# Peptides against a protein of PDB entry 2YKT: the designs that were tried, part 137

Target 1, 231 residues: chain A of PDB entry 2YKT
Amino acid sequence: SRSEEMHRLTENVYKTIMEQFNPSLRNFIAMGKNYEKALAGVTYAAKGYFDALVKMGELASESQGSKELGDVLFQMAEVHRQIQNQLEEMLKSFHNELLTQLEQKVELDSRYLSAALKKYQTEQRSKGDALDKCQAELKKLRKKSQGSKNPQKYSDKELQYIDAISNKQGELENYVSDGYKTALTEERRRFCFLVEKQCAVAKNSAAYHSKGKELLAQKLPLWQQACADPS

## One batch from the design tools (peptide; made by RFdiffusion4, then SolubleMPNN)

Design b2_p17_3_s3 (from b2_p17_3, 5 letters changed)
Fold by OpenDDE base, seed 1:
Structure b2_p17_3_s3 (fold): chain B 231 residues (1-231), chain A 17 residues (1-17)
Amino acid sequence: as target 1 above (231 residues)
Amino acid sequence: SEFEEELAEMEKFLESL
C-alpha cells in the first residue's frame, strides 16, 4: 500500500543516517583531527626555522658591513610570525567550532535517532494494528450477515466500521507522511549543520590567506632591493 | 548558541522517553 511504502521510505531515511551518514561523519572528524595535527606540526617546525633565521639576522647586525641585512632578516621572521598567528587563530576556530561540535553531536545522535525511530515505529504499528483490527471486525460482521436470515440487522454496524476504517486509514497515511517529512528534515538539518560550520572555517581560512598575501606583498619589494643598496 | 540549543533539545527528547 501507499502507507506501507512511505513507512519503508521513512525507516530507510533513519537507517541511512545511522548506518551511513554518522559513520562517515565520524571518519570526517578523525580526518579533521589528523589535518589539525599536521598543521600544528607545520607551525611548530616553521617556528624553529624562523628562529634560526633570527639568529642569522643577529650575526648580520653584529657585522661591520651587513648591519642593514640584519633588519631585513628580522623583518622576514616577523612577517612569518604574524602569518603563523593568523593560522593559529584559524586552527583554534577549526577545533572549537567544527571538530568539537561535530564530535558532540555525533555522539548524542546515535541515541537520539534510535529513540526517534523507535517512537515512530511504535506509533505507526499502533495505528496499523488498530486499522487491521477494524478491518478484521468488518470482515467477521459481513460473514455473519451473509449467514443470517436478517442481514439488515447488521447494516448500521457495517456502515460504522466502514467509516472507522476510512478514518483510521486517513490517520495512518497522515502520520506516515508527517513521519517521512520529519525524517527528511532530520537528514537535511545534519547536512546543513556541516555546511554552515565549513563556511565558518572557510571564512577564517580566507582571512589567513589574505593576511599572508598582504604582509608579503608589502615587504617583499624592500627585501629584494636590500643587497643592491649597500650602506 | 544554536548548537547548544539543538543539543539541549536532543537531550530533552531522550529524557522524555
Scores: peptide ipSAE 0.225, ipTM 0.855, DockQ to the pose 0.909
Fold by OpenDDE base, seed 2:
Structure b2_p17_3_s3 (fold): chain B 231 residues (1-231), chain A 17 residues (1-17)
Amino acid sequence: as target 1 above (231 residues)
Amino acid sequence: SEFEEELAEMEKFLESL
């Protein structure tokens, strides 16, 4: 029946979220944590590299003929420090605004979806069983009426059962229809949340890249000229 | 936040069961 088909569709939506979406989201979070760790590693390695560059700048500053190149090397290290600070801010946002929130949701969602599906199934079955019972009673009544010398005795009860069946059928169809809409809304909400959080991360990433581009674009011409200037 | 509200709704649902 249409109701049974829609019921199966509803259950399949919940199952898809529980068995496909949520496991994939957990993997996404894990991959995000790996990416975060790698970027933290870049931060650490970069610090060592640019600290060493500062040391070269100190040596230049102590030289008789290369003092101005010391300032250039210090500026290079400082620009890097500023870029790295932007990266750290991006990573903090990536961790706190995306990964942590997704992790908290996905853990709670397993329990939530299981309970929601169970509630839907229980109520759907209850309505279905009540309908089946009324249909069975109507069938029994019709059999009694056919075997009776006075069929008119059962006419009013037959009409009552027909009406009850119609009402219960309508209630079941509406409940299953609403259940399907609810399930689709639950699925969409989860994707929307992911998109929104990714947008926030993208904005922070854009800020990091923009700041780096601006700082380097400003200073690079100066640094390129430093060796051409006679000491 | 929207995040906190959604978590609270999920928790409230679970508590109602």
Scores: peptide ipSAE 0.237, ipTM 0.859, DockQ to the pose 0.913; fails the geometry check
Fold by OpenDDE base, seed 3:
Structure b2_p17_3_s3 (fold): chain B 231 residues (1-231), chain A 17 residues (1-17)
Amino acid sequence: as target 1 above (231 residues)
Amino acid sequence: SEFEEELAEMEKFLESL
């Protein structure tokens, strides 16, 4: 029936979230943590490299003929420090505003969705069973009426069961329809949350890239001329 | 935040059962 098909669709939405979306989201979080760890590793390695560059700048500053190149090397290291600070802020946001929040939601969601589905199933079955009972009673009444010497005795009860069946059928259809809309809304909300959080990450990443581009564009011409202009 | 509100709503639902 229409109601049975809509019921099947509703259950399938919940099952898709629990069995496909949530496991995939857990994997996404795990991959995000791996990516964060790799970026932290890059940060650490970069610090060592630019600290070594500073040491080369110190040696240049101590030289007789290359003092101005020492200042250039120090400026290169300072620009790196500023870029690195922006990266660290991006990583903090990535961890706190994306990964942690997704992890908290997905953990709670397993319990929430299981309970929501069970509640829906229980009420759907209750309405279905009540409908089936009324239909069965009507069938029994009709058999009694057909075998009776006074069929008119059962006419009012027959009408009451017909009306009850019609009402219960309508209620079941409406309940299942609303259940399906609710399930689709639950699914959409989860995707929307992921999109919105990823937009926040993209915004923070854009700030990091813009700052780096600005600083390097400002200084690079100066650095490129340093060797051609000895003091 | 919207995030905290959504978590709270989910928790309230579970408590209501």
Scores: peptide ipSAE 0.228, ipTM 0.855, DockQ to the pose 0.905
Fold by OpenDDE base, seed 5:
Structure b2_p17_3_s3 (fold): chain B 231 residues (1-231), chain A 17 residues (1-17)
Amino acid sequence: as target 1 above (231 residues)
Amino acid sequence: SEFEEELAEMEKFLESL
């Protein structure tokens, strides 16, 4: 029936969230933590590289013919430091606003969805059973009427069961339909939350890239000219 | 925050069961 098919669809939405979405989200969080760790590793390695560059700048500053190139090398290292500070701020946001919140939600969501599905199933079954009972009683009444010498005796009761069946059928259909809409809303809400949090991360990433681009664009022409201007 | 409100709603639902 239409109600049975809609019921199946509703259950499948909840099952898809629990069995596909949530496990995939857990994996996404894990990959995010790995990415964060790798970026922290890049930060550490970069510090060593630019500290070594500073040492080269010190040597240039001590030279007779390359003193001004020392300042250039120091500026290169300082720009890197500023870019790195911006990256660290981005990573803090990535951790606190995305990973932590997703982890907290996905942990609670397993219990929530299981309970929500169970509640829906219980009420759906209750309404279905009540409908089936009324249909069965009507069938029994009709059998009695067919075997009776006075069928008119059962007419009013037959009408009452017909009305009750119609009402219960409508209530069941509405409940299942609303259940399906609710399930789809639950699914959409989870995707929307992910999208919104990724938008926040993207904004922070854009700020990092913009700052780096601005700093480098300001200094790079000066650095490129440094060797052409012999002291 | 919206995040905290959503968590609270989920918890409230679980407590009502």
Scores: peptide ipSAE 0.233, ipTM 0.858, DockQ to the pose 0.918

Design b2_p17_3_s4 (from b2_p17_3, 8 letters changed)
Fold by OpenDDE base, seed 1:
Structure b2_p17_3_s4 (fold): chain B 231 residues (1-231), chain A 17 residues (1-17)
Amino acid sequence: as target 1 above (231 residues)
Amino acid sequence: SEFDKELQEMEDFLAEL
């Protein structure tokens, strides 16, 4: 029946979220944690490299003929420090606003969806069983009427059962229809949440890249001329 | 936050069952 088909579709939406979406989201979170760790590793390794560059700048500053190049090397290291600070801010947001929130949500969601599906199934079955019972009683009544010398005695009851079946069928169809809409809304909400959080990450990433571009564009021409202008 | 509200709604649903 139409109601049975829509019931199967509703159950399949919940099953898809529980069996496909949530496991995939857990994997996404794990990959995000790996990416965060790698970026933190880059920051740490970069610190060592630019600390070594500062040491070269110190040596230039101690020289008699290359003092001004010491300042250039220090500026290069300082610009890098500012870029790395911006990266660290992005990583904090990535951790706190994306990964942590997704992890909390996916953990609770398994229990929530199981309960929501069970609630739907229980009520759907209750309505279905009530309909089946009414249909069975009508069938029994019709059998009694066919065997009776006075079939008119059962006519009013037959009409009452027909009306009750029609009403219960309508209630079941509406309930299953609303259940399907609810399930699709639950699925969409999860994807929307992911998109919104990823948009926040994208904004922070854009800020990081813009800051780096700005700082380097400001200083690079000066650094490129430093060797052409001996003091 | 909106996130905290969504979590609370899920928790409330589970508590009512």
Scores: peptide ipSAE 0.237, ipTM 0.858, DockQ to the pose 0.911
Fold by OpenDDE base, seed 3:
Structure b2_p17_3_s4 (fold): chain B 231 residues (1-231), chain A 17 residues (1-17)
Amino acid sequence: as target 1 above (231 residues)
Amino acid sequence: SEFDKELQEMEDFLAEL
Protein backbone atom coordinates (compact mmCIF):
# COMPACT_ATOMS: atom_id res chain seq x y z
CA SER B 1 0.00 0.00 0.00
CA ARG B 2 0.99 3.69 -0.24
CA SER B 3 1.35 3.93 3.57
CA GLU B 4 3.50 0.78 3.70
CA GLU B 5 5.79 2.09 0.96
CA MET B 6 6.18 5.46 2.68
CA HIS B 7 6.81 3.64 5.99
CA ARG B 8 9.67 1.70 4.39
CA LEU B 9 11.09 4.94 2.95
CA THR B 10 10.97 6.55 6.43
CA GLU B 11 12.78 3.62 8.04
CA ASN B 12 15.38 3.68 5.26
CA VAL B 13 16.17 7.37 5.93
CA TYR B 14 16.86 6.64 9.63
CA LYS B 15 18.88 3.54 8.71
CA THR B 16 20.93 5.52 6.15
CA ILE B 17 21.82 8.13 8.79
CA MET B 18 22.74 5.49 11.38
CA GLU B 19 24.55 3.05 9.08
CA GLN B 20 26.09 5.36 6.43
CA PHE B 21 26.19 9.01 7.53
CA ASN B 22 27.28 8.59 11.18
CA PRO B 23 30.07 6.07 10.47
CA SER B 24 31.30 8.30 7.62
CA LEU B 25 31.19 11.30 9.96
CA ARG B 26 33.25 9.42 12.57
CA ASN B 27 35.81 8.71 9.86
CA PHE B 28 35.74 12.40 8.83
CA ILE B 29 36.46 13.39 12.46
CA ALA B 30 39.33 10.89 12.64
CA MET B 31 40.82 12.26 9.40
CA GLY B 32 40.41 15.78 10.82
CA LYS B 33 42.36 14.81 13.96
CA ASN B 34 45.12 13.37 11.78
CA TYR B 35 45.22 16.59 9.73
CA GLU B 36 45.38 18.70 12.93
CA LYS B 37 48.25 16.58 14.25
CA ALA B 38 50.17 16.92 10.99
CA LEU B 39 49.76 20.72 11.00
CA ALA B 40 50.91 20.88 14.63
CA GLY B 41 53.92 18.84 13.53
CA VAL B 42 54.63 21.38 10.76
CA THR B 43 54.53 24.19 13.32
CA TYR B 44 57.00 22.40 15.58
CA ALA B 45 59.39 21.58 12.73
CA ALA B 46 59.18 25.15 11.43
CA LYS B 47 60.17 26.49 14.88
CA GLY B 48 63.41 24.51 14.75
CA TYR B 49 64.19 25.78 11.24
CA PHE B 50 63.57 29.44 12.06
CA ASP B 51 65.39 29.21 15.41
CA ALA B 52 68.37 28.10 13.34
CA LEU B 53 67.78 31.09 11.03
CA VAL B 54 67.91 33.38 14.10
CA LYS B 55 71.30 31.88 14.94
CA MET B 56 72.52 32.83 11.45
CA GLY B 57 71.19 36.35 12.08
CA GLU B 58 73.16 36.56 15.33
CA LEU B 59 76.35 35.65 13.48
CA ALA B 60 75.65 38.31 10.84
CA SER B 61 75.09 40.92 13.58
CA GLU B 62 78.50 40.05 15.08
CA SER B 63 80.25 40.42 11.70
CA GLN B 64 81.96 43.61 10.53
CA GLY B 65 80.61 43.67 6.98
CA SER B 66 77.16 42.01 7.26
CA LYS B 67 75.51 43.59 10.34
CA GLU B 68 72.46 44.87 8.46
CA LEU B 69 71.82 41.36 7.09
CA GLY B 70 71.45 40.22 10.70
CA ASP B 71 68.36 42.43 11.02
CA VAL B 72 66.98 41.02 7.74
CA LEU B 73 67.38 37.44 8.98
CA PHE B 74 65.71 38.34 12.30
CA GLN B 75 62.81 39.94 10.40
CA MET B 76 62.41 36.79 8.28
CA ALA B 77 62.22 34.65 11.42
CA GLU B 78 59.78 37.06 13.12
CA VAL B 79 57.43 37.17 10.11
CA HIS B 80 57.41 33.38 10.10
CA ARG B 81 56.61 33.36 13.85
CA GLN B 82 53.60 35.61 13.18
CA ILE B 83 52.41 33.34 10.34
CA GLN B 84 52.71 30.29 12.62
CA ASN B 85 50.78 32.06 15.39
CA GLN B 86 47.97 32.63 12.88
CA LEU B 87 48.09 28.93 11.96
CA GLU B 88 47.80 27.98 15.65
CA GLU B 89 44.71 30.18 15.97
CA MET B 90 43.18 28.46 12.95
CA LEU B 91 43.98 25.05 14.48
CA LYS B 92 42.32 25.99 17.78
CA SER B 93 39.19 26.96 15.89
CA PHE B 94 39.37 23.77 13.82
CA HIS B 95 39.59 21.71 17.00
CA ASN B 96 37.04 23.53 19.17
CA GLU B 97 34.43 24.61 16.63
CA LEU B 98 34.41 21.63 14.27
CA LEU B 99 36.05 18.45 15.60
CA THR B 100 34.89 18.60 19.24
CA GLN B 101 31.34 19.59 18.34
CA LEU B 102 31.01 16.93 15.63
CA GLU B 103 32.39 14.30 18.02
CA GLN B 104 29.90 15.26 20.74
CA LYS B 105 26.98 15.20 18.29
CA VAL B 106 27.85 11.89 16.63
CA GLU B 107 28.25 10.19 20.01
CA LEU B 108 24.79 11.27 21.17
CA ASP B 109 23.15 10.85 17.76
CA SER B 110 23.39 7.06 17.63
CA ARG B 111 21.21 6.79 20.74
CA TYR B 112 18.90 9.60 19.65
CA LEU B 113 18.19 8.17 16.18
CA SER B 114 17.62 4.65 17.53
CA ALA B 115 15.11 6.01 20.02
CA ALA B 116 13.41 8.25 17.43
CA LEU B 117 13.06 5.34 14.99
CA LYS B 118 11.65 3.06 17.71
CA LYS B 119 9.13 5.71 18.76
CA TYR B 120 8.00 6.14 15.15
CA GLN B 121 7.77 2.36 14.58
CA THR B 122 5.74 1.84 17.76
CA GLU B 123 3.17 4.49 16.87
CA GLN B 124 3.01 3.43 13.20
CA ARG B 125 2.35 -0.18 14.26
CA SER B 126 -0.29 0.91 16.78
CA LYS B 127 -2.19 2.83 14.09
CA GLY B 128 -1.77 0.00 11.57
CA ASP B 129 -3.04 -2.62 14.04
CA ALA B 130 -6.07 -0.48 14.89
CA LEU B 131 -6.89 -0.18 11.17
CA ASP B 132 -6.45 -3.92 10.58
CA LYS B 133 -8.73 -4.71 13.53
CA CYS B 134 -11.46 -2.45 12.17
CA GLN B 135 -11.18 -4.01 8.69
CA ALA B 136 -11.38 -7.49 10.22
CA GLU B 137 -14.52 -6.59 12.19
CA LEU B 138 -16.19 -5.20 9.04
CA LYS B 139 -15.40 -8.46 7.21
CA LYS B 140 -16.95 -10.49 10.07
CA LEU B 141 -20.03 -8.26 10.05
CA ARG B 142 -20.51 -8.71 6.28
CA LYS B 143 -20.29 -12.52 6.67
CA LYS B 144 -22.99 -12.40 9.35
CA SER B 145 -25.16 -10.18 7.15
CA GLN B 146 -24.94 -12.60 4.19
CA GLY B 147 -26.14 -15.47 6.38
CA SER B 148 -28.96 -13.45 7.98
CA LYS B 149 -32.67 -13.41 7.11
CA ASN B 150 -32.60 -9.68 8.00
CA PRO B 151 -29.43 -8.09 6.46
CA GLN B 152 -30.81 -4.59 7.14
CA LYS B 153 -30.17 -5.15 10.87
CA TYR B 154 -26.39 -4.74 10.24
CA SER B 155 -26.50 -1.75 7.83
CA ASP B 156 -25.87 0.96 10.47
CA LYS B 157 -22.92 -0.93 11.97
CA GLU B 158 -21.47 -1.51 8.50
CA LEU B 159 -21.55 2.23 7.81
CA GLN B 160 -19.88 2.93 11.18
CA TYR B 161 -17.02 0.54 10.39
CA ILE B 162 -16.60 2.00 6.87
CA ASP B 163 -16.31 5.50 8.37
CA ALA B 164 -13.91 4.28 11.08
CA ILE B 165 -11.72 2.55 8.46
CA SER B 166 -11.63 5.70 6.32
CA ASN B 167 -10.63 7.85 9.33
CA LYS B 168 -7.97 5.40 10.56
CA GLN B 169 -6.55 5.05 7.04
CA GLY B 170 -6.27 8.84 6.77
CA GLU B 171 -4.63 9.10 10.22
CA LEU B 172 -2.10 6.40 9.33
CA GLU B 173 -1.25 8.03 5.98
CA ASN B 174 -0.82 11.45 7.61
CA TYR B 175 1.34 10.03 10.42
CA VAL B 176 3.62 8.17 8.00
CA SER B 177 3.82 11.20 5.69
CA ASP B 178 4.80 13.46 8.61
CA GLY B 179 7.26 10.83 9.79
CA TYR B 180 8.93 10.81 6.37
CA LYS B 181 9.19 14.62 6.30
CA THR B 182 10.65 14.57 9.83
CA ALA B 183 13.23 11.95 8.85
CA LEU B 184 14.30 13.96 5.77
CA THR B 185 14.56 17.08 7.94
CA GLU B 186 16.78 15.22 10.42
CA GLU B 187 19.05 14.12 7.57
CA ARG B 188 19.22 17.61 6.06
CA ARG B 189 19.96 19.20 9.47
CA ARG B 190 23.03 16.98 9.89
CA PHE B 191 24.41 17.88 6.47
CA CYS B 192 23.67 21.57 7.08
CA PHE B 193 25.55 21.49 10.39
CA LEU B 194 28.57 19.94 8.67
CA VAL B 195 28.46 22.56 5.89
CA GLU B 196 28.19 25.44 8.38
CA LYS B 197 31.10 24.20 10.49
CA GLN B 198 33.20 23.61 7.38
CA CYS B 199 32.42 27.18 6.26
CA ALA B 200 33.78 28.48 9.59
CA VAL B 201 36.95 26.43 9.06
CA ALA B 202 37.27 27.78 5.51
CA LYS B 203 36.91 31.36 6.79
CA ASN B 204 39.65 30.85 9.39
CA SER B 205 41.86 29.19 6.78
CA ALA B 206 41.35 32.16 4.46
CA ALA B 207 42.38 34.51 7.30
CA TYR B 208 45.58 32.50 7.84
CA HIS B 209 46.48 32.62 4.13
CA SER B 210 45.63 36.33 3.90
CA LYS B 211 47.80 37.21 6.92
CA GLY B 212 50.74 35.26 5.53
CA LYS B 213 50.40 36.90 2.12
CA GLU B 214 50.16 40.37 3.68
CA LEU B 215 53.22 39.98 5.92
CA LEU B 216 55.39 38.52 3.16
CA ALA B 217 54.25 41.07 0.56
CA GLN B 218 55.21 43.88 2.96
CA LYS B 219 58.72 42.62 3.76
CA LEU B 220 59.90 40.59 0.76
CA PRO B 221 60.89 43.60 -1.42
CA LEU B 222 63.04 44.94 1.44
CA TRP B 223 64.75 41.60 1.95
CA GLN B 224 65.40 41.19 -1.79
CA GLN B 225 67.20 44.55 -1.87
CA ALA B 226 69.36 43.98 1.24
CA CYS B 227 72.29 42.36 -0.61
CA ALA B 228 72.34 44.96 -3.39
CA ASP B 229 72.67 47.89 -0.93
CA PRO B 230 75.61 47.16 1.40
CA SER B 231 76.05 49.59 4.33
CA SER A 1 24.90 28.45 21.76
CA GLU A 2 22.74 26.89 19.05
CA PHE A 3 24.98 23.83 19.28
CA ASP A 4 24.40 23.49 23.03
CA LYS A 5 20.64 23.85 22.53
CA GLU A 6 20.60 21.09 19.91
CA LEU A 7 22.56 18.77 22.23
CA GLN A 8 20.20 19.56 25.09
CA GLU A 9 17.16 18.83 22.91
CA MET A 10 18.59 15.43 22.03
CA GLU A 11 19.37 14.70 25.69
CA ASP A 12 15.89 15.79 26.76
CA PHE A 13 14.33 13.52 24.15
CA LEU A 14 16.35 10.57 25.45
CA ALA A 15 15.44 11.40 29.07
CA GLU A 16 11.73 11.28 28.24
CA LEU A 17 11.94 7.66 27.04
Scores: peptide ipSAE 0.236, ipTM 0.857, DockQ to the pose 0.908
Fold by OpenDDE base, seed 5:
Structure b2_p17_3_s4 (fold): chain B 231 residues (1-231), chain A 17 residues (1-17)
Amino acid sequence: as target 1 above (231 residues)
Amino acid sequence: SEFDKELQEMEDFLAEL
């Protein structure tokens, strides 16, 4: 029936979230942690490189003919330090506002979806069983009426069962329809949450890139002139 | 936060069952 097909579709939405979406989200979180660790590794490796650049700046500052180039090399290292500090702030936000929240949500969601599906199934079955019972009683009544010398005795009860069946059928169809809409809304909400959290990550990343661009754009012309102006 | 509200709604639903 239409209600049975829509019931199957509703259950499939919940099962898809539980069996496909949530496991995939757990994997996404794991990949996010790996990415965070790799970026932390980049920050550490970059520190070693720019600490070595500072050492070159110290040597230039000790020279007689290249002292001003020492200041340039120190500025290059300092701009890098500021860029790396912005990256570390972005990583903290990435950890606290994305990864931790997704972990908390996905853990609770497994329990929530199991309970929501069970509640839906219990109520759907209850309404279905009540409908089936009324249909069975109407069928028994009709058989009894056909074998009776006075069929009119059962006419009022037959009408009552017909009305009850019509009402229960409508209630079941509406309940299953609303259940399907609810399930689709639950699925959409989870994707929307992921999109919104990724938008926050994108904004933080854009801020990091903008800060780096601004700092480099301000200093690069000065650094490019340093060798052209021999003291 | 919106996140905290969503978690609370899920917890409330589980507590009512």
Scores: peptide ipSAE 0.244, ipTM 0.861, DockQ to the pose 0.908
Fold by OpenDDE base, seed 2:
Structure b2_p17_3_s4 (fold): chain B 231 residues (1-231), chain A 17 residues (1-17)
Amino acid sequence: as target 1 above (231 residues)
Amino acid sequence: SEFDKELQEMEDFLAEL
C-alpha cells in the first residue's frame, strides 16, 4: 500500500543516516584530526627551520660586509612567524568549530536517531494494529449479518466501523507522511550543519592564505634587491 | 549557539523517552 511504501521509505532514511552518513562523518572527523596533526607537525618543523635562518641572520649581522643581509634574514623569519601564527589560528578554529562540534553531535546522534526511529516505528505499528483490529471487527460483523435473519440490526454498527476504518486509515497515512518529511528534514539538517561548519573553516583558511600572500608580496621585492646593493 | 540549541534539542528528546 501507499502507507507501507512510505513507511519503508521513512525507515530507510533513518537507516541511511545511522548506517551510512554517521559512520562516514566519523571517518571525516578522523581524517580531519589526521590533517590537523600533520599541520601541527609542519608548524613544529618550520619553527626549527626559521630559527636556523635567524642564526644565519645573526652571523650576517656580525660580519663586516653583510650586515644589511642580517636584517633581511630576520625579516624573512619574522614574516614566517606571522604566517605561522595565522596558521595556528586557523587550526584552532578547525579543531574547535568543526571537529569538536561534529564529534559531539555524531556521538549523540546515534542514540537520538535510534530513539527517534523506535518512537516512529512504535506509533506506526500502534496505528496500524488499531486499523487492522477495526477491519477485522467489520469483517466479523459482516459475517454475522449475512448469517442473521435480521441484517438491519447490524447496519448502524457496520457504518460506524466503516467510518472508524476510514478515519484510522487517514490518520495512519498522515502519520507516515509526516514521519517521512521529518526524516528527510533530519537528514538535510545534518548535511546543512556540515556545510555551515566547512564554510567557517573555509573563511579561516582564506584569512590564512591572504595574510601570507600579503606579507610575502610586501617584502619579497625588498629581499630580492638586497644582494644587488652591496655595501 | 545554534550548535548548543541543537544538542539540547537532541538531549531533551532523549530525556522525554
Scores: peptide ipSAE 0.243, ipTM 0.861, DockQ to the pose 0.971

Design b2_p17_4_s1 (from b2_p17_4, 6 letters changed)
Fold by OpenDDE base, seed 5:
Structure b2_p17_4_s1 (fold): chain B 231 residues (1-231), chain A 17 residues (1-17)
Amino acid sequence: as target 1 above (231 residues)
Amino acid sequence: FQEELKKLEEETEELEK
């Protein structure tokens, strides 16, 4: 029946969230932690490189003919420091506002979905059983009427059962339909949350890239002219 | 966000009754 099909669809939505979405989200969080660790590693490695550049700047500053180039090299290292500070800020936000929040939410969500599905199943079954009971009683009444010398005696009761069955069937269909819509809304809400959190990541990333671009754009022309201008 | 988590927990508890 239509109601049975929609019931199966509803259960499948909940199962998909519980068995596919949530595990995939946990994996996403794990991959995010790995990504964070790798970026931290990049920061550390970059520090070593630019510390070595500072050493070259010190040597230039000690020279007789290249002192001004020492300042250029120091500026290059300083710009890098500022870019790395921006990256660290982004990583902090990435950890606190994305990974931690997703982790906390996904943990609670398992309990919520289990309870929601159970409630739906219980109520659906209750309505279904009530419908089945009325149908069975109508069938019994009809059998009794066929064997009776006065079938008209049962006509009013038969009409009452028919009406009750119609009403209960309508209620069941509506309940299952609403249940399906609710389940789809729950699924959409979870995807929307992920999208919103990724938007925050994108904004932070944009800020990082913008800061780097700005700093380099400001200084690069000066650095490029340093060798063209004699001491 | 913490308020949202609290709300979710409360809703879960109500569903579990």
Scores: peptide ipSAE 0.186, ipTM 0.848, DockQ to the pose 0.927
Fold by OpenDDE base, seed 1:
Structure b2_p17_4_s1 (fold): chain B 231 residues (1-231), chain A 17 residues (1-17)
Amino acid sequence: as target 1 above (231 residues)
Amino acid sequence: FQEELKKLEEETEELEK
């Protein structure tokens, strides 16, 4: 029946969230943590590299003929520091506003979905059983009527059951339809949350890249000319 | 966000009754 098919679809939505979406989201979070760790590692390694560059700048500053190049090397290291500061801000947001929040939410979601599905199933079954009962009673009544010497005795009751069946069928269909809409809304809500959090990360990432581009664009021409213009 | 989590927890508890 139409209601049975829609019921199946509703259950499948919940099943997909519980068995596909949530596990995939957990994996996404895990991959995010790995990515965060790698970026932190890059930051640490870069610090060592630019600290060594500063040492080269110190040597230049102590020289008789390359003193001005020391300042250039220091500027290069300073620009890096500014870029790294921006990266750290991005990473902080990535951790606190995406990964942590997703992790906390997914942890609670399994229980919620299980309870929601169970409630839906219980009510759907209850309505279905009530409908089946009325249908069965009508069938019994019709059998009695066919074997009776006075079939008219059962006519009013037959009409009552027919009406009840019609009403219960409508109620079941409406309930299942609403259930399906609710399930789809639950699914969409979860995807929307992910998208919104990822948008925040994207915004912060854009800021990081913009800052780096600006700083380097400002200084690079100066650095490129430094060797051509001895003091 | 913490308020949202609290709400979710409350809703879950209600559904589990």
Scores: peptide ipSAE 0.184, ipTM 0.848, DockQ to the pose 0.897
Fold by OpenDDE base, seed 3:
Structure b2_p17_4_s1 (fold): chain B 231 residues (1-231), chain A 17 residues (1-17)
Amino acid sequence: as target 1 above (231 residues)
Amino acid sequence: FQEELKKLEEETEELEK
């Protein structure tokens, strides 16, 4: 029946969220944590490299003929420090505003979805059983009427059951239809939340890249001229 | 976000009754 098909579709939406979306989201969070860790590793390695660059700058500053190049090398290291600070801010936001929030939400969501599905199933079954009962009673009444010498005696009751069946059928169809819409809305809400959080990540990433671009664009011409200008 | 989580928790608890 139409109601049975819609019921199956509704259950499948909940199952898809619980069995596909949520596990995939957990994996996404795990991959995000790995990515964060790797970026932290890059940060650490970069610090060592630019600390060594500072040492070269110190040597230049101590030289007789390359003192001004010491300042250039220091500036290069400083620009890196500023870029790195921006990256750290981005990573902090990435952790706190995306990963942590997704993790907290996904933990609670399993319980929510289980309870929501169970409630839907219970109510759907209840309405279905009530409909089946009325249909069964009508069938019994019709059998009794066929064997009776006075079938008109049962006509009013038959009409009552027909009306009840019609009403219950409509109610069941509406309930299942609404259930399906609700399930789809639940699914969409979860994807929208992910998209919104990823947009925040994108904004922070853009800020990081912009800061780096600005700093380097400002200083690079100066650094490129440093060797052309005598001390 | 914490308010949202609280709301979700409350809804979950209600559904579990």
Scores: peptide ipSAE 0.184, ipTM 0.846, DockQ to the pose 0.891
Fold by OpenDDE base, seed 4:
Structure b2_p17_4_s1 (fold): chain B 231 residues (1-231), chain A 17 residues (1-17)
Amino acid sequence: as target 1 above (231 residues)
Amino acid sequence: FQEELKKLEEETEELEK
């Protein structure tokens, strides 16, 4: 029946969220944590590299013929420090505004969806059973009427069951229809949340890249000419 | 976000009754 098909569709939406979306989201969070760790590793490794560059700058500053190049090397390290600070801010946001929030929400969401589906199933079954009961009673009544010497005796009861069946059928169809719409809305809400959080990440990433580009664009021409200038 | 989380928790608890 139409109601049965829509019921199956509704259940499938909830099942898809619970069995496909949420596990995939947990994996996404795990991959995000791995990505964060790697970026933190880059930060640490970069610090070592540029600290070593500073050491080279110190040596240049102590030299007789390359003293000014020491300042260039120090500036290179300083610009990197500023860029790295921006990266760290981005990572904090990535952790706090995306990963942590998704993790907290996905754990709670599992319970929520389970309870929501169960409630829907219980109510759907209740309405379905009530309808089936009325249909069965009508069938029994009609059988009695056919075997009776006075069928007119059952006419009023038959009408009552027909009306009850019609009302219960309509109620069931509406309930299942609303349930399906609700389920689809729940699914969409979860995707939208992910998209919105990812937009925030993208914005922060853009800020990081912009700052780095700005700083390097300002200084790089000066550094490039340093060796061409008389010492 | 914490307010949203709290609301979700409350809704969950209500559904679990």
Scores: peptide ipSAE 0.187, ipTM 0.848, DockQ to the pose 0.877

